# Ledger of designs, part 10: peptides against a protein of PDB entry 3PUK

Target 1, 227 residues: chain A of PDB entry 3PUK
Amino acid sequence: ERGLKSVVWRKIKTAVFDDCRKEGEWKIMLLDEFTTKLLSSCCKMTDLLEEGITVIENIYKNREPVRQMKALYFISPTPKSVDCFLRDFGSKSEKKYKAAYIYFTDFCPDSLFNKIKASCSKSIRRCKEINISFIPQESQVYTLDVPDAFYYCYSPDPSNASRKEVVMEAMAEQIVTVCATLDENPGVRYKSKPLDNASKLAQLVEKKLEDYYKIDEKGLIKGKTQS

## One batch from the design tools (peptide; aimed at target 1 F107 C120 R125)

Design b1_p18_2_s3 (made by RFdiffusion4, then SolubleMPNN; from b1_p18_2, 10 letters changed)
Fold by OpenDDE base, seed 4:
Structure b1_p18_2_s3 (fold): chain B 227 residues (1-227), chain A 18 residues (1-18)
Amino acid sequence: as target 1 above (227 residues)
Amino acid sequence: MLEERKKKLEEFNEEAKK
């Protein structure tokens, strides 16, 4: 059983590929560091071919234009990835592709979104947030993509308190995306540590879960489940 | 916040259809 991998792939298939599918149309897919890992964890190149992807390109690299083809950007909502996208479409004379479908793995900050709108809105056919901010490892195992999470969470240095909060916030958000992907509203369980990081994270997760399920895509409030 | 975000993206995508 691939479990979570299958769930993630199914989510990507429905949220991304089905969403932008056009009969007979092939797309170039642009990936960043995170989405490269994400797709590698849950699918094969043959799977992507079946979904109408002809080639995968790294968004960070200089690429030759393929102006007759539309591009599917499956990227994280980071300044780096967004800037690379903007370089592809920011100039009318230097558009690398015919048009863009953008699918963010997480909530795109308004600042980045507004930047995109201001510079290349006419090139974008679709923009969607799919909220998959984790890498599935095993059937029920995943990893979070939060830089320096270990260091800041376990640092006893008070000077890192603010950064610790930011990291925990990011972790909580990603955990919620896992729950959303699995369609579960779990009761959060944890083992407390001397620094009480687990408790704080649990509180953040619970809060975010409440917010998410109150305003989920189906407009439903789900009861707590076990997971 | 999610509602606002959804609305924002919906509006954007509707404009993209033009």
Scores: peptide ipSAE 0.323, ipTM 0.865, DockQ to the pose 0.697
OpenDDE base, seeds 1, 2, 3, 5: peptide ipSAE 0.319, 0.310, 0.321, 0.319; ipTM 0.864, 0.859, 0.864, 0.864

Design b1_p18_2_s4 (made by RFdiffusion4, then SolubleMPNN; from b1_p18_2, 9 letters changed)
Fold by OpenDDE base, seed 3:
Structure b1_p18_2_s4 (fold): chain B 227 residues (1-227), chain A 18 residues (1-18)
Amino acid sequence: as target 1 above (227 residues)
Amino acid sequence: SLEKRKKELKEFNEEAKK
């Protein structure tokens, strides 16, 4: 299959499922709000079954323990998702699963990562950051998942300036993950607006792209591509 | 630091295999 959806699925397959695959072993997969949408956009349940997933559970919901099975957590590095994980493994008596494989969709902040290590390290068999923070819609179209992005970016209220910067940072990070997924280092193009949001975002993207490729897993510095 | 995190995760995962 062609298109962004197939590329995203292929990345998830190699980065997550192939990474923790054990022959004959079935896992329970835990998803949050974002990863539910992500997987729904690029795969079917039959695809997940082929990857050794027996059932999908919502990390936010109360769940009965299945202590004989290992769990695959594919979640966003947010306080909410991390707290739910911690409740699953935070105490010996409260462990819901045999062990955990954790795959974050983006860089996990030190505060959250340290909290996990301090309380649940013995239960974790694998931890990885895979850097997918967008939803594929069409062959070449994606949607950013940044709440209230429109509101803050276009707000004339000066009191929202700090929040606007945070939102733009998040947007830039997600755009970079798209480029990384496609293995491209594009020249950034934009149409300037009165508030110069597009220009600022473009600068953030270019900076982050440069940083990403300088320290990527392959250790390669890629030149800008024409796209 | 991303480099620091990569190293940390490598060490973490190595310990998890034990």
Scores: peptide ipSAE 0.536, ipTM 0.927, DockQ to the pose 0.652
OpenDDE base, seeds 1, 2, 4, 5: peptide ipSAE 0.527, 0.532, 0.535, 0.535; ipTM 0.925, 0.925, 0.926, 0.926

## One batch from the design tools (peptide; aimed at target 1 Y212)

Design b1_p19_1 (made by RFdiffusion4; failed a check: the pose's geometry)
Pose (drawn by RFdiffusion4):
Structure b1_p19_1 (pose): chain A 227 residues (1-227), chain P 19 residues (1-19)
Amino acid sequence: as target 1 above (227 residues)
Amino acid sequence: EEAEEELEELEEKNEKFFE
């Protein structure tokens, strides 16, 4: 099947689980709020065992160290989600697991990355960005994770316009991971209609996905595709 | 050594992307 959640599942499996899957052994997977919703969206937690995951745990709440099991961190590039990882490795009195495998849902800010590039420890065996920043709500419908996006798009023009841009970029980069997961580099068009916001956004997505496919690394897609 | 190479590649990609 080619359901939107089937496509995403095929990505997670190959880009995350298979990428650190060691045939004979199992791992503990750690999730933040987003990745929980993402995984609960495209599979049952039963399917995880077959993929080398014996236990899934919340990265937020404190956990008991299992120094003989390797950890699979499947998290978003969020300050909260990342600060929690640094609690397990490096500073201080660490560690909590035998090894660390980090998979970011989206591009990791240099600011956050540096905070873990230091307290690195020989543990962090891998740090990848897979670019999946959306929810496959239905086989043909997707939703983003841009909190309070509606309000910051149609609010007046007061003090909280600086956040509008933050929301506008968040939507743009997050939409780009939808195209990348579908292995599509589509042309961009907007409606040029009420308030003309789709124009500003259409430009951000156009610019960002040009920069994106300048780096992909999957090498499957470059230049505009038939979409 | 392998992890350090991967981190350097990742950092370079992020710098190019956020530029």

Design b1_p19_1_s1 (made by RFdiffusion4, then SolubleMPNN; from b1_p19_1, 8 letters changed; failed a check: the pose's geometry)
Amino acid sequence: DEAEEELKKLEEKRKKYYS

Design b1_p19_1_s2 (made by RFdiffusion4, then SolubleMPNN; from b1_p19_1, 7 letters changed; failed a check: the pose's geometry)
Amino acid sequence: SEAEKELEKLEEKRKKYFS

Design b1_p19_1_s3 (made by RFdiffusion4, then SolubleMPNN; from b1_p19_1, 9 letters changed; failed a check: the pose's geometry)
Amino acid sequence: SEAEKELEKLYEKRKKYYS

Design b1_p19_1_s4 (made by RFdiffusion4, then SolubleMPNN; from b1_p19_1, 8 letters changed; failed a check: the pose's geometry)
Amino acid sequence: DEAEKELEELKKKREKYYS

Design b1_p19_2 (made by RFdiffusion4)
Pose (drawn by RFdiffusion4):
Structure b1_p19_2 (pose): chain A 227 residues (1-227), chain P 19 residues (1-19)
Amino acid sequence: as target 1 above (227 residues)
Amino acid sequence: SLEERAENVKEFNEELEEE
């Protein structure tokens, strides 16, 4: 099947689980708020065992160290989600697991990355960005994770316009991961209609996905595709 | 910016492989 959640599942399995799967052994997977919703969206937790995951745990709440099991961190590039990882490895009196495998849902800010590039420890065996920043609500419908996006798009023009841009970029980069997961580099068009916001956004997506496919690293897509 | 971020992660992973 080619359901939207089937496509995303095929990505997670190959880009995450298979990428650190060691046939004979199992791992503990750690999730933040987003990745929980993402995984609950495209599979049952039963399917995870077959993928090398014996236990899934919340990265937020404190956990008991299992120094003989390797950890699979499947998290977003969020300050909270990352600060929690640094609690397990490096500073201080660490560690908590035998090894660390980090998979970011989206591009990791240099600011956050530096905070973990230092307290690295030989543990972090891998750190990849898989670029899936959306929810496969239905086989043909997707939703983003841009909190309070509606308000910060139609609010007046007061002090909180600086956040409008933050929301506008968050939407743009997040939309780009939708195209990348679908292995599509589509042409961009907007409606040029009420308030003309789709124009500002259409430009951000166009610019960002040009910069994106200048890096992919999957090498499957470059230049505009038939979409 | 995106390119720098991607390169940093790639180089970091190369350093890990060397270890």
Fold by OpenDDE base, seed 2:
Structure b1_p19_2 (fold): chain B 227 residues (1-227), chain A 19 residues (1-19)
Amino acid sequence: as target 1 above (227 residues)
Amino acid sequence: SLEERAENVKEFNEELEEE
């Protein structure tokens, strides 16, 4: 059985690198906090070089323009990452790169997507959602990148209820990306706890899985897989 | 909806390929 890391790498290779590959072309790759962790978990720098990446840069940092090179943005669909992209290609500033290929790790909200379209469409060569929002640790272990998940999920403070919902939604989304990556439609199992967080999360996952497979690129409705 | 988002992305990429 191929470990989760190899599965994730294969997915990234196919969905990102193969999608934008041009013979003899080198790209600068822009990463955010999540995608830095993601790539570090499943590949080496040598692997990225083989995929035509000359340099990796942090999207949040100030960077010198390299106007002759195209940029590969592998980023999360967050306002922070999108805003950094918009600064690189926005009408108010000089373009830092020749063009952009954008690959989001998850579904991009319409508000952000429309903002990108309105501001930078002429600079974009590709925009794709690849649905990988988890960090593979071991063959059967992954970590969700949801900041403060523990705090909000287990907070006794009712004022955190709205934030808890947001966190649960984010967790559910990331779990769905694992399922999508593994090509599984699992039956969700959980242990009930006093706060019933597991049940709520399970319901969110089930709903999102249903939605995902309805829209599956292959047009295939997969049966439930026991996992 | 997820479907609307997927369609929006698809349409956008189609536009990008035409340019």
Scores: peptide ipSAE 0.115, ipTM 0.744, DockQ to the pose 0.705
OpenDDE base, seeds 1, 3, 4, 5: peptide ipSAE 0.096, 0.099, 0.094, 0.078; ipTM 0.734, 0.731, 0.729, 0.720

Design b1_p19_2_s1 (made by RFdiffusion4, then SolubleMPNN; from b1_p19_2, 8 letters changed)
Fold by OpenDDE base, seed 5:
Structure b1_p19_2_s1 (fold): chain B 227 residues (1-227), chain A 19 residues (1-19)
Amino acid sequence: as target 1 above (227 residues)
Amino acid sequence: DLEKQYQSIKEFNEELEKE
């Protein structure tokens, strides 16, 4: 019934909850803006309770310490979210939880990852990238979370060229995460007229797909599937 | 680049498991 939503939930369950599950243990889960939307789209609070989550907290909000409980951070690999995490564990005096399990929705830049390792490695029990950076809407529909994507991609101002490239990279990455989640390696199809944006995006997606399947945990290069 | 990132995270997690 839920189509893509059920697939996404199953992926999260396997990659996140099963990965850090301990029998009889409850965790606090920290979410950012994206993961709040993501989980809201594919599960209910009752589902999270079944996975050992007692409460959900917003990582951006000021929170009281619960030092006896471990925290599950399901967050995007952004400076903002990482900074909030670092505030929770960056100093001994500021340690809010017993320990942290970190699951990033996408590839974490080395700069951010290095900051985490340098500052609070002793508090971390797990750090994993799960590669889910899209929001399922319907059975075969998803949305990309790329701010101002429309504006930059279709801007006639050449001064926005650099920003356009960044946006397209972000979009391509999110599309790849959909494919990864669905265990698909689709043939990319597009219409290039009237602008070349679709062609450029398609090329980025193809390249990233190749990279992903080349280095994925399964070590399998999958053939192209029908879209 | 991606391969290096995967390796770094893998190594980090391995270190965490040893503790």
Scores: peptide ipSAE 0.076, ipTM 0.683, DockQ to the pose 0.707
OpenDDE base, seeds 1, 2, 3, 4: peptide ipSAE 0.062, 0.068, 0.071, 0.016; ipTM 0.677, 0.685, 0.679, 0.444

Design b1_p19_2_s2 (made by RFdiffusion4, then SolubleMPNN; from b1_p19_2, 8 letters changed)
Fold by OpenDDE base, seed 4:
Structure b1_p19_2_s2 (fold): chain B 227 residues (1-227), chain A 19 residues (1-19)
Amino acid sequence: as target 1 above (227 residues)
Amino acid sequence: MLEKQYKLLKEFNEELEKE
C-alpha cells in the first residue's frame, strides 16, 4: 500500500521502533495528545505489539512506576510534554522507568533539549527527532495540528497579524514534515486569490524546505521534485 | 539554526552510546 498512512507508519517504524529495538525487549510507550492521534491514524495496537510495545501510556496522566522496563517516549517537542518527561526522570529516587528513549515528532528547541540534557541525561538512551508533525487522514490527505489556523489566517482584524504569522510558520513547518515523510522536495503551487495567505505560506514552505534538505536526516541535498 | 541543532543531537546521542 502506497497510501500516506502506510508511508507514515513505515517512517515511524524505521525512525522510532527499529532505532530502539532490542531483541526480546519490551517497552512502555508514552504518548502525548498529538502522537496518540498520529499513531491511531496509521497503526493498530497489534502493530505496536509487533514492535515490542507492551503498554501505551498517556504522558500527561499520573502513572504507576514500572521501574524494570524501559520507556519509549514518542512525543511532541512541547514544554508540556517535556515537563511530563522530566517529572518521570527528574528525581533519582522516583524514576518511573528504567531508562528512556525519546523521539520527538519535530525539531526540539535547543532550550528544551538542553533542559532535558541537564536534568535527565543519565536516564536517556536515545534522543531523536523524526519530523512527522501531521496526521494522515487517507491516502493523499493529511491534517495539520495548528490551533485556530483558520481563524487567524482569515481574520480581518489587524490585531491578529502577529498571530497569523506564527500560525503560518507553524503550518509551513508541518507541511515540510509531510514532504520529508514522503521524501519529496516539491515545487509549491498555490492559488493566490482572493487573499495572499497561500502565497505567504508557499514562500514559508519553500524556505523551510530549502533549509531542511540542506541538512536532512541523511545529510543530503535534494533537488526539487515535481509533485 | 538547524545545523546547530542536528550537531547537538548527534553529539548527545554519541555521548549516550558511550555510556
Scores: peptide ipSAE 0.082, ipTM 0.695, DockQ to the pose 0.688
OpenDDE base, seeds 1, 2, 3, 5: peptide ipSAE 0.018, 0.105, 0.028, 0.017; ipTM 0.496, 0.712, 0.645, 0.472; seed 2 fails the geometry check

Design b1_p19_2_s3 (made by RFdiffusion4, then SolubleMPNN; from b1_p19_2, 7 letters changed)
Fold by OpenDDE base, seed 2:
Structure b1_p19_2_s3 (fold): chain B 227 residues (1-227), chain A 19 residues (1-19)
Amino acid sequence: as target 1 above (227 residues)
Amino acid sequence: DLEKRYKKLKEFNEELEKE
């Protein structure tokens, strides 16, 4: 199966579920907005059951404690999601779950990481970044999750230039995760528009790809492939 | 930068395993 959805699912299965699998153990899985969409796009509930997930909970909602069960947090490295996690384990007297396995969909900023380390390290059994920051739609089609990307990228207002740069950076990072997931180092192609956004984004992607494949997850150097 | 990130996470997980 060469579909992007199957590739993403396989990556999640190996990077997340296989990584924290314990024989006979069921986990509660906590999802945020992005990972809910991600999993919904590439798997079924039955698939999750097979991977030892008993129930799925929304990290943003108030939840009853299940102190005898470990929790699998599959979340984005955002302040909102991290804060919700911290609330689950921040109180010594009222931890929501027995322990936590944390899997971030992208690189966790140092500020958030340090906050987690300082407050909840004793409750964490695993912390990993899996670098899947896109939603698979169709074969070779994906959607980036960058808030207000359209607004800032196409805004004629110069006052948005700084935000535009941040958005472009985020988009480039997510595109690199697609390439990494597909195990490809493609040449970047784009259509030129009146604005140089596509060109700038392409340059950012190329630079990040080069950096990524200098030392990848397996410590391998890969050459460029045809896109 | 990437190397630093990997090192940081690796060290953290090693610490977690000791607890």
Scores: peptide ipSAE 0.305, ipTM 0.852, DockQ to the pose 0.566
OpenDDE base, seeds 1, 3, 4, 5: peptide ipSAE 0.288, 0.288, 0.297, 0.289; ipTM 0.843, 0.845, 0.848, 0.844

Design b1_p19_2_s4 (made by RFdiffusion4, then SolubleMPNN; from b1_p19_2, 8 letters changed)
Fold by OpenDDE base, seed 2:
Structure b1_p19_2_s4 (fold): chain B 227 residues (1-227), chain A 19 residues (1-19)
Amino acid sequence: as target 1 above (227 residues)
Amino acid sequence: MLEEQYKKLEEFNKELEEE
């Protein structure tokens, strides 16, 4: 059985690197906090070199322009990461790189997408969502990247109810990306806890899985699998 | 929603290729 790390790497290789590959071309890759962790979990620097990445830069840091090179942005669709991208290309006189390939780890909200389209379209060569929003740890273990998830999910404070819902929604989305990556539409199982969080999350996951597999990346309808 | 998202990106990438 293939380890989750291998599956994730294969997905990234196919969805990102193969998608923007150009013979003889080296790119600078820009990562944010999540994608740094993601790549660190499933590949080595040597792997990235083989895929035509010369250097990795942190998108949050101030970087020197390399205007002769194209940049591969592998980032989360967050306001912070998108804002950093926009700063790299928002000014005609201060463009950091020759052009950009953008690969989002999840669905990009319309608000962010519209900002990108309005300000930087001429600098972009590709924009794709690859839907990998989890970090593989072990063969069948993954970690979600949802800030303050523990606090809000287990908070007894009713004032956090709205935040709890947002967190659970985000978790459900990320779990769906795991299923998609593994090419499975599983039945959801959970253990009962003092709180009904697991049940609620399971329901969200099931609903999202149903929606996702109506049309997958290949435009095919997949049947439900057992897992 | 998913279908709309795919369509949006497809159209956008098409525009990018034309530029």
Scores: peptide ipSAE 0.290, ipTM 0.833, DockQ to the pose 0.537
OpenDDE base, seeds 1, 3, 4, 5: peptide ipSAE 0.261, 0.240, 0.281, 0.237; ipTM 0.817, 0.806, 0.827, 0.805

## One batch from the design tools (peptide; aimed at target 1 R126 K128 E129)

Design b1_p20_1 (made by RFdiffusion4)
Pose (drawn by RFdiffusion4):
Structure b1_p20_1 (pose): chain A 227 residues (1-227), chain P 20 residues (1-20)
Amino acid sequence: as target 1 above (227 residues)
Amino acid sequence: SFEERAENVKEFNEEIEEEE
């Protein structure tokens, strides 16, 4: 099947689970708020065992160290989600697991990355960005994770216009991960209609996905595709 | 920005592979 959640599942399995899957052994997977919703969206937690995950746990709440099991961190590049990882490895009196495998849902800010590039420890065996920043709500419908996006797009023009841009970029890069997961590099068009916001956004997506496929590393897609 | 972020992550992973 080619359901939107089937496509995403095929990506998580190959880009995450298989990428650190050691046939004979199992791992503990850690999730933040987003990745929980993402995984609950495209599979049952039963399917995870077959993928090398014996236990899933919330990265937020404190956990008991299992120093003989390797950890699979499947998290977003969020300050909260990352600060929690740094509590397990490095500073201080650490560690909590035998090894660390980090998979970011989206591009990791240099600011956050540096905070873990230091307290690295030989543990962090891998750190990848897989670029999946959306929810496969239905086999043909997707939703983003841009909190309070509607308000910061139609609010007046007061002080909180600086956040509008923050929301506009968050939508743009998040939309780009939708195209990348679908292995599509589509042409961009907007409606040029009420308030003309789709124009500003269409430009951001166009610019960001040009920079994106200048890096992909999957090598499957470059230049505009038939979409 | 994307390039810098991706390159840093790639270089970090290469350093890990070298250490192994």
Fold by OpenDDE base, seed 2:
Structure b1_p20_1 (fold): chain B 227 residues (1-227), chain A 20 residues (1-20)
Amino acid sequence: as target 1 above (227 residues)
Amino acid sequence: SFEERAENVKEFNEEIEEEE
């Protein structure tokens, strides 16, 4: 299947499940709000079972310790998700799981990454950024998961300018992950009206694409492709 | 920078592997 959903699933399978797979080992998988939506869009529970996941848990909920099992954290690099992870392993008295494999859907900010290293390094067996920060809807359609994106991007209130920039940055990063997943370096097309938001976003995307392909997973520099 | 961040993750994974 050539649909975006199948591409995303294949990427997750290769980048996450194959990366941490051990023969005969079952893992608990911890998901946040975004990754729950992501996986639900491109796979079934049976698919996860085949990949060695016994159960999926919501990272935001209180969970009973399963100290004999390793946990696969497939989460967004947000303070909320990271804080939940830290609660699972940060206490000297009680770790919820045997060890952790962490897979971030996007680039983890240095501040969060350093916090993880400082507190939980001994519990971590793998930490990887897989760069899938979008939800596949149809064969060529995806959605971005950026909270309040519409509000801030289209707000006429100048007090929201700083938040608008943060949102646009997040959107640009997610768009780049789509391109990376599809193995494309497209030219960006946009409509400039009614606001210049699209132009600014396009510039951010172009810059991030250039940065990404300079140091991609394959160490290859790719040329521009048609969008 | 993007490169610094990528290197930081790489170094961390290398450290983890050495500890195992």
Scores: peptide ipSAE 0.186, ipTM 0.773, DockQ to the pose 0.703
OpenDDE base, seeds 1, 3, 4, 5: peptide ipSAE 0.176, 0.184, 0.185, 0.170; ipTM 0.770, 0.775, 0.774, 0.768

Design b1_p20_1_s1 (made by RFdiffusion4, then SolubleMPNN; from b1_p20_1, 9 letters changed)
Fold by OpenDDE base, seed 1:
Order: C-alpha cells, then sequence, then structure tokens
Structure b1_p20_1_s1 (fold): chain B 227 residues (1-227), chain A 20 residues (1-20)
C-alpha cells in the first residue's frame, strides 16, 4: 500500500519531469505558492536534483536572468502566476531564460492561455495541464487549497450564496484531481451536518467523477472502486 | 467534457512539435 505522497510524486515525475527531461540538461524550476507546498509535501531537493533541476525559484520574486538555461514553470493557472511568467518572456530583451516548459496544476482558462500564446508562444517548448490541486499529508490524507472555503460554506449571509457555489465547485474539482491521481473512482461518502454542504459537495464530486472517467486518457469507462 | 477542455493546449503542443 503506497502512501498518497508517493503517488503524487510519481504523478509529477511522470507528467512533468519525464515529459521535459533532456539528458545532460539542467533546468531552473519556477514555483508559485501552491506548487511550493505541493513539492515540499512529497519530495526533497535531492529528488529534484535527480530530475535535472539545479535550483528552484519563486516566480513572484525578482530573479536574475539565466539566459543559457531553460526554465520549468510548475505553476497554478492564475492571473498572478501567469503575469509573472509573461514578465519573464514578454520582451526579447528581457527574456530571463532560454525557453520555457509550462505545467499547470489545473485547467487553464482559454482566455488566460490565449494571452500566453499571443505574447510568448515562441519561447514555449511545452505546455500541459496535469490536474494536481491538492496537498498530500498522510498516506490517505490530503488538503485542498480553496481560499475562504470555510467562510463561504458556513456563511449565514444569503448574499454569499453564489460565492458558496463557486467554492463548492472548486472543492469538487480538486477532489476529482485526487481521484484521478490515485486512479480511483470511489463511491462518495459523507457525514451529515446541520447544513447541506456535505451532500451538495458529494453530488458535485460524483457528477464530476462520472464526467472525468467517461472521457479519460485511455478512453475507457471505469467503474466505481472501493476506497 | 475533458477532450474539449484540453483541446487548445493539445493543439498548441502539436504546433510546437511541428516547428521543432
Amino acid sequence: as target 1 above (227 residues)
Amino acid sequence: DLEKQYKLIKEFNEEIEKEE
């Protein structure tokens, strides 16, 4: 029985590092807040070195150009992270790195992707979405990264109803990424609370799981698994 | 729809591969 951390690492290794690996080549890896936490939870710096990463840098900070090296951007598909990327490659004279490999942790909106394509397409060697939007903690425990989730889900203010739905959707999506990473299609279980949040979330997860496995990478329909 | 969702990036990668 392999822990969630090892599964996540294996996924990252296969989807990111193996995908862009060139023998004898070192890359600089750029991380944002989420991916910093993600990698910290499932690997060590020595592991990254073995995968050809010489140094990791924070995408939000000012960095000195290393124009002879390619950069691996492992980032969330957010305007903030993307804007930082665009600053690195937006002008010919200000290119910080030789080229970029971009791996998003989740779905990148078309509008955001088109912005990247329009500005930096010639600098990009690879762009993928790998669908890992959770932090592994224990063998079967993970943490979701949904800002203000507690606030909106338990807000008594009716004006927050729309925001609550958005948060619930985001949570459901992240849970599905866990299932995808684990290659599982579990039956959803939840504990009832005074609010219907758990039931609503369960329904969203079930729906999204069904959608995901109908059109999986292998084109196979997977049945429900025990988990 | 997963296929529809990733279509844009997939096409982009294909374009990159053709240029190299």
Scores: peptide ipSAE 0.253, ipTM 0.792, DockQ to the pose 0.648
OpenDDE base, seeds 2, 3, 4, 5: peptide ipSAE 0.236, 0.239, 0.019, 0.232; ipTM 0.785, 0.789, 0.577, 0.783

Design b1_p20_1_s2 (made by RFdiffusion4, then SolubleMPNN; from b1_p20_1, 9 letters changed)
Fold by OpenDDE base, seed 2:
Structure b1_p20_1_s2 (fold): chain B 227 residues (1-227), chain A 20 residues (1-20)
Amino acid sequence: as target 1 above (227 residues)
Amino acid sequence: KLEEQYKKIKEFNEEIKKEE
């Protein structure tokens, strides 16, 4: 039950908190819907305090400025979350915080990244993608965060084909993040499902795994193993 | 694509550092 949660926490601690830690510095942490669920699944508030977080705020809510403190944004790379960030720093006279450290849970699209860069670059001290796009549940069990995944994947309506592809791509990427978090390059196994979704997803996962381990964060190549 | 992504983020962080 604790295995995957512990791994996820360790990853967040190393990739986020250790990355931006400064001696004697406390930060306000901004979370969105996904990262709220993520952190709640693998840590306690006391754990966050130990990592230098004084207060947790919801990025979607109106917040009073705390201009003397830096903010740690741990958010998903979505238009909604990014827009909220931009509102915090978009105006020179109305910056909510002293500066921002931004950690995305997944790859940030160029459109969003460019928007951030163009408007808020001077307020940012760090930007990183940590690639954790799943919620740990039970031991070796996780939940994918892909909106309307079931609907589009199992829809017989051909008009949903394009959306289905997007969803499948997102799922594949999230599965890869699980493997990366666990430091595994597993062989993909699947059971045939209606509309051949399992096969298609498996192919996407295999391709993405290959790409990831070819160029990982450590510059290492890891061989394929059986899961 | 992945290489490009890493490069993009790396370059951005380098730019941020220069601006400080």
Scores: peptide ipSAE 0.473, ipTM 0.890, DockQ to the pose 0.571
OpenDDE base, seeds 1, 3, 4, 5: peptide ipSAE 0.444, 0.431, 0.464, 0.434; ipTM 0.881, 0.878, 0.888, 0.881

